# Peptides against a protein of PDB entry 2AUS, part 227

Target 1, 323 residues: chain A of PDB entry 2AUS
Amino acid sequence: ADIKREVIVKDDKAETNPKWGFPPDKRPIELHIQYGVINLDKPPGPTSHEVVAWIKRILNLEKAGHGGTLDPKVSGVLPVALERATRVVQALLPAGKEYVALMHLHGDVPEDKIRAVMKEFEGEIIQRPPLRSAVKRRLRTRKVYYIEILEIDGRDVLFRVGVEAGTYIRSLIHHIGLALGVGAHMAELRRTRSGPFKEDETLVTLHDLVDYYHFWKEDGIEEYIRKAIQPMEKAVEHLPKIWIKDSAVAAVAHGANLTVPGIVKLNAGIKKGDLVAIMTLKDELVALGKAMMSTQEMIERSKGIAVDVEKVFMPRDWYPKLW

## One batch from the design tools (peptide; made by RFdiffusion4, then SolubleMPNN)

Design b2_p26_7_s3 (from b2_p26_7, 10 letters changed)
Fold by OpenDDE base, seed 4:
Structure b2_p26_7_s3 (fold): chain B 323 residues (1-323), chain A 26 residues (1-26)
Amino acid sequence: as target 1 above (323 residues)
Amino acid sequence: SLIEEFRAKFEKLKELLEKTLEELEK
């Protein structure tokens, strides 16, 4: 569930100048691309890096990055952040994932037993990263948030699974197969969600990108390419947010830490150490940073560093220096 | 079946990739 985070208002009189910045819905097409994220339907076959390279070629981009590797054989939701937005993918790496998986059992198992055993895999599981993973190969716990069996046809089991970031579905299926006593393997896997990116109207193929880029460059039709690219702010929707005064924006855009007086409103439930998105009052992403205070401390204190700014996205000139 | 539809979706994406690559080579 997209947990609607409560918004606490500290300054209900704070206004924003409509002439400053570029709200996500009002960026010129070139600027929209520079601060864009594609919700790509990654085809099975290529690596995530190959797909990013093709997107760069198709859209004539200098830089892009993906929001979490999909294996070559895995299809579906791959967020690809473009140009100046490239580093926003850091917000997506820790985000929850959903998959639809086809598991093939190596023996016959009664349906009731399949259902019962798979239900036991909801919760905490122990996994070891595969050899090919850049992650240190230590045993680690991961959360399986839910398993939903979609169809059982003999030895084929189609299921939806919600998991913590870096959960290996192949390993999960292997362990389910062991628990069933017959063994199992992953026949097919599709990612259906990566944080705020899901299978919806924003999901586009590489072919769509080819067509939409041509419509823009040859016919001057921006509509399709504009719809195919989400604003970078989409990539931080799942993060707790802090909205800041116009007077604080330029300082943060220059890499200054956010101090408590700059806060207009914030989400409830921020803890010290959380990754947070610093937003303007126009919902523009200024920066990502580490919370140095809880929500409660940010409300109660009159001064101090609220956020250690780690990554600035907003250009320095979108808002005036008011200091 | 949902399994058949799921498999068909994979095949469609493969075909579409092949078409895309052919267009990028022109």
Scores: peptide ipSAE 0.542, ipTM 0.938, DockQ to the pose 0.850
Fold by OpenDDE base, seed 3:
Structure b2_p26_7_s3 (fold): chain B 323 residues (1-323), chain A 26 residues (1-26)
Amino acid sequence: as target 1 above (323 residues)
Amino acid sequence: SLIEEFRAKFEKLKELLEKTLEELEK
């Protein structure tokens, strides 16, 4: 569920100058691309790195990065952050994932038993990362949020699964197969969600990007490429947000820590140590940082460092220095 | 069948990739 985080207003009189900044919906096309994220439908076959290289070639980009590796054989939702937005992918790494998987059983099992056993895998599971993973091969717990069986056809089981970041679906299927007593393997896997990115109207193929770039460069039609690229702010929708005064924006854009007086409004439930998005009153991403206070402390205190700023995205000149 | 539709999506994406690569080599 997109749990709408409660918004607590600290300064109800705070206004924003419409002449400052570039709201996500009002960026010129070149600027929109510079601060863009593509919700890519990654084809099966290539690595996530190869696909990012192709996007850079197609769109004539210097830099891009992906919001979490998909194995070569895995298709579906791969967020690709562009140019100045490249570092925003760090917000997506810890985000929950959803997949649709086709599991093939190595023996015949009654459907009722399949359903019963798969339901037992909801909750906490113990996994060992695969040999090919850059992650240390230590046993670790992961959460399976839900398993939804979509179809059973003999030995083929299609299911949807919501998981904690870094859960290995191949390993899950292997353990399900062991629990069923017949063994199983992953036949096909598609990622259907990565945090705020899902299968929706924003999902585009590499082929779409070729066509849309051509329409823009050769025909002067910006509409398609504009719709194919999401603003970088999309990549932080799942994070707790802190909205700041216009007078605080330039300081944060220069890498200064956010202090409590700069806060206009904030989400409830921020804890010390949380990754937070610092936003303007126009919902522009200024920076990512680590919360140094809880929401309650940010409300009650009149001074102090609220956020340790780690990554600045906003250019230094979008807002004036007002100090 | 949802399984057939799921497999068809994989094949369509492979075909689109092949087409894309051919267009990028021209």
Scores: peptide ipSAE 0.544, ipTM 0.938, DockQ to the pose 0.868
Fold by OpenDDE base, seed 5:
Parts: sequence; C-alpha cells; structure tokens
Structure b2_p26_7_s3 (fold): chain B 323 residues (1-323), chain A 26 residues (1-26)
Amino acid sequence: as target 1 above (323 residues)
Amino acid sequence: SLIEEFRAKFEKLKELLEKTLEELEK
C-alpha cells in the first residue's frame, strides 16, 4: 500500500477551476459525513455487521458498510464507509492486511526453533478457508508478506504479520503449530492495518463516536466528529489513480466511461483489468472502474475507452456538464 | 511486556464496549 506510484503527466497545461467540486478538506460537515469513512477500532465480541449497525444508530445514518469482515473475537482496524461513500469498501477488499497475533504453543519449543520455523512461513502458503467463510472451501495460495516476532514468553508468541487479503491468521497459526511439532492456537488477534487504514491517530472507538456526535449535536462543536471521519478518498489511496480534466468529470459522474482524451495524469504500472480510482485535479474521487488499457496504452493512444466505470461516487452537479 | 500490553488493550476495549452499550440503551 505504501509504494509511491510514479505519476506520468499527459497534459501539463491542464488547470482546474477552484469553484467546482468539493475537495476532501473543504466539505461542510454534513457533506463530509455523507462521503466519509471511519477508521474504527472494532471491539472484540460483536460481529462487524453489529458494529456497523451501532455506528448507523450513533451517527443517525441510513447506510454504512465495512471494508472487510473482522471475526467477532478479532479487534482493531475496521474501515466503515458511510452513506454515499458506502460502496468505496470495494476498494478495500483486495487490500493487504496487517495483524498482531498472540499465538499460544501447546508445548515447549526453543526460541531459535520458533524463529526459524516462523520465518519459513514468509511467502506463499496454502490455505483452506474455514467453514464459516462465505468463500468456497477450496485450497488456495495466499501470500504472507512478512512475519515479525515482537516477543516470545515461554509458550506465548506475539508477532506482526502482513498478509494478502483473505489470508486466515487462525489457519496460519495452526500450521505453524504443526510445523513446530507441538501444536498451537490463536489466543488473540488484532488487525492493525487494512490497506491505507492503520492503527494511527485516525483510529476511533464506538465510544469516541458517541461522545463526538454529542459534542456536535448538543454543543455545536463539529471538530471532533470531523476528525473522526476520514474523506472517502482515503479509502482509495492504495489504488492506482487516473486524474481527469474538469471537462470530463461531469460525464464520468453521469456514468460515462473514461476516454483517453480526458486523462491529465496517471500512475505508472496500471494493467488492463486493474481496479483504478478516477480522480479530479483536486484529488476528489469521481468513480471506481476497471482499466481497459495499460498505463502505456493510455499514454500512446489518442482515443478509446481507458476505464470502464463501475461505481460513481461524485454527485452529477459538482462539475458543470461541458458536452 | 508487549504481550501484557497487548492483552491489556484487548480488555480495555471490551470494557469500553460495555460502557458504550449502556449509554446507547438510555
């Protein structure tokens, strides 16, 4: 997620009208909420769906959705997209995840052996999805990007793990336990990252949301609730981006596909079939779509469909219709 | 220890949930 993507400029003369749109930092509080994402610290116990229902109750919302299920017993980073931003969670489904896990071993194992065996689980692993997953129970490969042992205390092993989306940490711990020869189970699990959302100053609890909503509605103080909600654009920071001309924004906001002439700048390394974010020159999210061309094709071609627009977020009236 | 801190954070978050639910029932 943190790989700075190169930006290739196609039109260095393209300007944007400051009167059009609502940049992420300039939205009125009501509009900010309508296009918001909460970096929620999900408590252990409730389902992700129960937590979303509570957020809707606390903030008096009609719609919300989460950026990837956490099991009931799992705490930590749960992105919750609000109202008109609800569909932005699609961008978070394929995003990498980080966890901190406490593994309990069922026997004594020398620390050096623990460290050696856990290092062997970096890379590709074979997993079978658990019974309770909505995913077909077929064997599949997943990537473990890194394992960092934080502390070993006898039979307790605290570690950080970066994984591909849909990697089951419980299954990983089970396999580590088997490889160690003593068995193991997951004592506790916390998600510390979901794509661009991490355990940082933007992480808020349900209790924080109760207090911050109260401060806004009863005391007229919007600062806390404003800070507790991230703009929906945060949820697409990890995606490859295409920035478009002001003249193309309204068409895309009406559901038209993005054509090559509308492109001002784009990230390097876009492949055909990639999920991409279509942005204004003010870094407003217009839409998500599927790239129909590579970055190179989008540079070299003068015409054609660059992005098949799948989900529009921007209202149709933020930019004028110029066609 | 980091393990103790990790467990403590977990328990605090559970307690905070209980408090939150009590406040939502009022």
Scores: peptide ipSAE 0.547, ipTM 0.938, DockQ to the pose 0.894
Fold by OpenDDE base, seed 1:
Structure b2_p26_7_s3 (fold): chain B 323 residues (1-323), chain A 26 residues (1-26)
Amino acid sequence: as target 1 above (323 residues)
Amino acid sequence: SLIEEFRAKFEKLKELLEKTLEELEK
């Protein structure tokens, strides 16, 4: 269960004007696309960049970006942020990932030994980035949150694995194979989760997007394309949130830092340096920023910079200037 | 088996990609 972060109310009298902004559920279809994220089922074969290029072609878009590279041979959950939402992918890069992997062993191993050894790989592991990665080849620690064996058939082992961002499943399988004494390789890999995006009813194929765009443009049916695109706010569900007064929205939308008086409510457990989402009282994403205070400091203080605003998403005209 | 179903999903996605690319070239 996604642990619902506690919400602390700082101003219980704060109201919002229903005429200001565009809540995620009330955006016209064109605006919904401009602030959208697709939960794409990436096919095996193409690069993540090729798939993004195809989405731009299919949906006639100027810009798009993906929420963390999948290798060409890897399928499954690839969040693709569209147009004005493109930079929301920064929230997804550090997010945890889940995969289902098929591991092939290079020798016969008793099932009990497979289960015992794989359980030892839960927790902290040391990895060396592969040569093909844009990351400096320094040894680094990564977390394996869980390993769940789904099926064992002779030398084939199907398992689910939850990992810290930038954990290499191919390297994990190689080390499991070494620990088993027979060696192993990754036969197939599917990503089943990337932060708030998972394998669910929101997962769509490239072919679905072709059909749904056709239904919209040729038949005037927007329902399918609307359902195929999630609001950009979905891409920040896993982040700690700060909800702000209507009077603070325009300033933040112009790139001003969030000050403590603008806060209406906030999640518990924010630390200085955390990436946070600044939200309206209608759950619209205004900006991403770096917390300059803890939750406790934001409650106790009457003034000061609460969030250093790094990336604005909301247009400047959705809320009036009240400064 | 779950392994067979998992492999079948990969092949289905490849076939669907081929179909999609053919439609984009028209």
Scores: peptide ipSAE 0.543, ipTM 0.939, DockQ to the pose 0.881

Design b2_p26_7_s4 (from b2_p26_7, 10 letters changed)
Fold by OpenDDE base, seed 1:
Structure b2_p26_7_s4 (fold): chain B 323 residues (1-323), chain A 26 residues (1-26)
Amino acid sequence: as target 1 above (323 residues)
Amino acid sequence: SLIDEFRERFRRLEELLKKTLEKLAE
């Protein structure tokens, strides 16, 4: 869900210097790539790591990381963060996911029963991670936010499913099959959403990246590669945000914790312990950190550590030191 | 059908990957 968060203004007189920083829409192409995220349509076959390696080769990059593993046979939305933005993927790992799955039933079941049983799997489910997972094989609860049946054709069931991060669709389908009494398996799976990344005009293939990079390097046309890469700020759109004064940016960029006096505006509903994005007034990502206060505490208090800064993204020289 | 379109999309992505890998080998 596009979580629209209320914005609370703490300092309505705060201004920003237009000469400082590099807003996402004004970055030169080289800088845009350095702070970029690709909404990749991962093909079936390769691992997510192999695909990241190919992207680094295609775009001549030193570093890249993905926003949550897709199995080799799974296609669709794989956010790939580039270069200096590589660690922004930590914001995407806990994000909700959407899939379209083709389930094949091992027996004949009336359509009304299929629909009724699948609806019962909306909500909390108990899963055990598969053996191949790097996660400890402990039983855990996961949320299924919604199941939408798209088409039923005999024993084939196409459905959309929204799930909490780390929900195993293969296991879900197995349990649905058991509940139907006939058994089932996952015939095909595609991820259609990973947090703020979805199937839209920003979705690109590896083939697109090859062509777009060629157009830039050989023909001097940067438009295609620019459009194929999203600013790293896209990868934090789903997080609660805190916007800070220009005078606080350099300190945070040097790794200082954010203190309450540096806050200009913030989203409602921040809780202590939440992952938050620290932004400039130009909507540039400065850092990710852990909230040490609630939104209410950040409004009411005049001093104290608001955010424990965990990862800085902004270069130290984009804003001047004002201390 | 939506199922047929879904399967076809999968196939197209597999074929596109082959073409991509061929280009990367040049």
Scores: peptide ipSAE 0.602, ipTM 0.953, DockQ to the pose 0.890
Fold by OpenDDE base, seed 3:
Structure b2_p26_7_s4 (fold): chain B 323 residues (1-323), chain A 26 residues (1-26)
Amino acid sequence: as target 1 above (323 residues)
Amino acid sequence: SLIDEFRERFRRLEELLKKTLEKLAE
C-alpha cells in the first residue's frame, strides 16, 4: 500500500541553500544517468543478469544492478539501478510485489468454485522455496495481500496478485490447483509492480533504451533518455524518510551516522531496526541506514545516533563541510 | 479477451527482444 506516511517536523525554520546539491529534477543528463534507475519491462527469455548486462552495454555503463530477480520466463517490472545508484536496489528487495499470472487448470472446475478457493489464498500462506532458489528450502510463511481474478476462460484463469517479497507465484498456483482438486500450473507470469515501480509511463523496454540512447548520442536529443531513467530517489519512495539539515549532509555523505540534532523532519512510524532513507531538504537521497531509534525517540531526544548509515549515495562534495 | 491480450503482450516482448539483439549486433 502506498501508505502516505505522516511527516513530523522538528525544525520548521530550517532552510536549505539552493546552490548546494543536485535535486533529482535538476541533474545534468550525465549525472542523472549516474544516479538513475530504469523501470525496465524485462522481456521473457533472458535472465535478469543478462538483461542488466545488456543495459550496461546499451548505455555504456560500468555498473548496474537489479531490484529483485525475475525468472527467465517472467516478464515485466524490473528496476535496474545504474552506476552510483546500483546499491539502491537493496531498498527494493523487501518491497511488495504484484504480478499478473495465467494459471492453467488440469481439469474442469466451476467458476464459482475457482473464485471461492482463490479468495481463501488471500492472507498468510505456507510456502516451500523452489529447488533453484538461493533461499534455504525451509517452509516459510508469506503474505498474499490480494488476489483479483481478471478473467476465467474454461481452464485458464488470469489473475492479479499482490504478495510479500519472496512469495513464489508458481508455488501459489500449484497449491491453488491442489485445493481445486484438479491441479494447476503457471502458464505465464508478469510482474506488474516492485515497490514504487509499476506499470506506468516510466516503464521502458530494452529497445526503447537503444533508441533513446541513440537519439541522445547521435542526434543530441536528451529528452527521451532523461525520461526513460528515473532518479534513484524513486527507489526509496516506499521507505520511511528522515530529512536532515544542510549542515549534516556532508558528514553523512562521508559515512558518519546521523545524530538526532541533524533531523529537520521525519516520517511517523519508524521503528528501531527499520531501513530508512536519509534525505536532504531538496529530497536528494544521501544514504540508506538502519534506524537506531523510533520516530518518537528521535522527536523526544536531543542527542544520540538516530540512524546507523549503511550505504552512502551522495557524493561528498555536493554539500560543504560545515563542521 | 484479457487472456489473449496478455499472451499477445508476452509474444510482442519476445519479438521485440529479438529486434533489440539484432540492433545490438550492428
Scores: peptide ipSAE 0.612, ipTM 0.954, DockQ to the pose 0.887
Fold by OpenDDE base, seed 5:
Structure b2_p26_7_s4 (fold): chain B 323 residues (1-323), chain A 26 residues (1-26)
Amino acid sequence: as target 1 above (323 residues)
Amino acid sequence: SLIDEFRERFRRLEELLKKTLEKLAE
């Protein structure tokens, strides 16, 4: 999420009509909710599905989905996409995750040894998914991007860990314990990041949502509920982006594939097969799709299908049909 | 300690959930 992607401009003269669309910061509150994502502080105890059901009840919503399951006992960052934005969660599933974990060792280990061994777990690790996972229990590699020890108190080790999607922290702690020779278990786990969603001022509790919804419906104060919900575009900030001409927006919103002539600017480093976000010049999410060309091919070619559109988010009427 | 703060945050979230569920039942 933090990798600044270079932006390559193909058409530096392209302009956008300010009367078309609804930029993320200018949506009426009802529309903002319809295209919203909550950065929820999931409490420990309930399943991610139960929490989503409660959000739907609290906010009187028909649909919602979460951006990656947290186990019942795990707290912290759970992106919950609302209503028309529900399917944006597919962009968050493959995103990197960060956790803070409390590991309890089953024996005494010198601090220097703890630090040395934990550092060796940075990089590629081999994991088997737990029995309760919907994923086939095949051995697979996962990346541990970083481990930062925050505090060691005797047998308790608090650490921050950045991991590839689908890395099991419980399994990591088990293997660390084995490597230390004493064994270990996960005492507590909190997710502190899911792609672009992190512990920041946008993080809200279920209790906050109850109060904020009440303030809106009973007191007419929309400010709190507006701030509690992020625009769906937040959920794609970590993806490579392609910005398109106003004249191409309606076609893509109708489910047409993006062709090369519609591209105004794009991120560097797109590969064929990558998930990409198709954006307007006002940074509105039009659709998610699969890149059919690299960035270089999209620059060099004058025609062809650039993106196979997989999911449209933008309503068909936000931009005029110009074809 | 950071460990104590981490544990306390967990407990506070559990307590807050209880309060939330009580509000949802009214």
Scores: peptide ipSAE 0.611, ipTM 0.954, DockQ to the pose 0.891
Fold by OpenDDE base, seed 4:
Structure b2_p26_7_s4 (fold): chain B 323 residues (1-323), chain A 26 residues (1-26)
Amino acid sequence: as target 1 above (323 residues)
Amino acid sequence: SLIDEFRERFRRLEELLKKTLEKLAE
């Protein structure tokens, strides 16, 4: 759920200089691309890596990365972070996912039983990663947040499912089939959400990207390619945020840890160890880091390391050194 | 049906990929 996190203001008098930085909505097109994320509608067939390679070719990019592998036969939402934003995918890997799946049952089961059994799979499930996964093959618990049956037609069951990152829908369907007593397999799978990326107006195809890049390079029309690429800040919308003073931005951009005096406002509910996004007052992503304090500690303390900065995204020169 | 629409959407994406690859080969 897009639970709007409460924002706690620590310094209500803090101002930002409009001349510093590049807010997400004010980046020149080249800079927008350098700090961009595409909400790609991955077609079925290619691997996620092949699709990333094609995007790099289409858009003439040196670097790109995806926000969580989709199997070759799986379609739908694949966030692809571009160039300087490539590392923002770290924020997306642990994010919740939603899928629409078509399950085919290997026998006839009454609809009421299908509905009842599938509802029992909401909550914690035990899964074993498949052999081909980059993840160590250990039994692990995963959360199924919700299952919504969309349609039942005989042995075909279409359903929406929200899951914790790294939940294998194929395995879920297998277990549902076992619980139903007839067996089942995954006929088709589409990812409809990956953290803040969902099926919406920002979803674009590879074909769209080809056309939009052409319109920009050949016709001088940047509007389409601009709309097709989201600012990297979108990729961290689901994270707890800490907004910092202009005077702290350059230091963090140089890789310094965020100290408590640099905090202007922050989300409620940050715990020690959480991945957090460090933002400017213009909602520019400075860095990702690990919270070293809770929200409450960051409010109550006058000093100390609030965030251990792990990955810097902002260039060092966007804000002046004020130290 | 929603199932038919879901399957059709899948097929359309496969077809669109073919067209995309053809464009990239030009």
Scores: peptide ipSAE 0.605, ipTM 0.953, DockQ to the pose 0.894

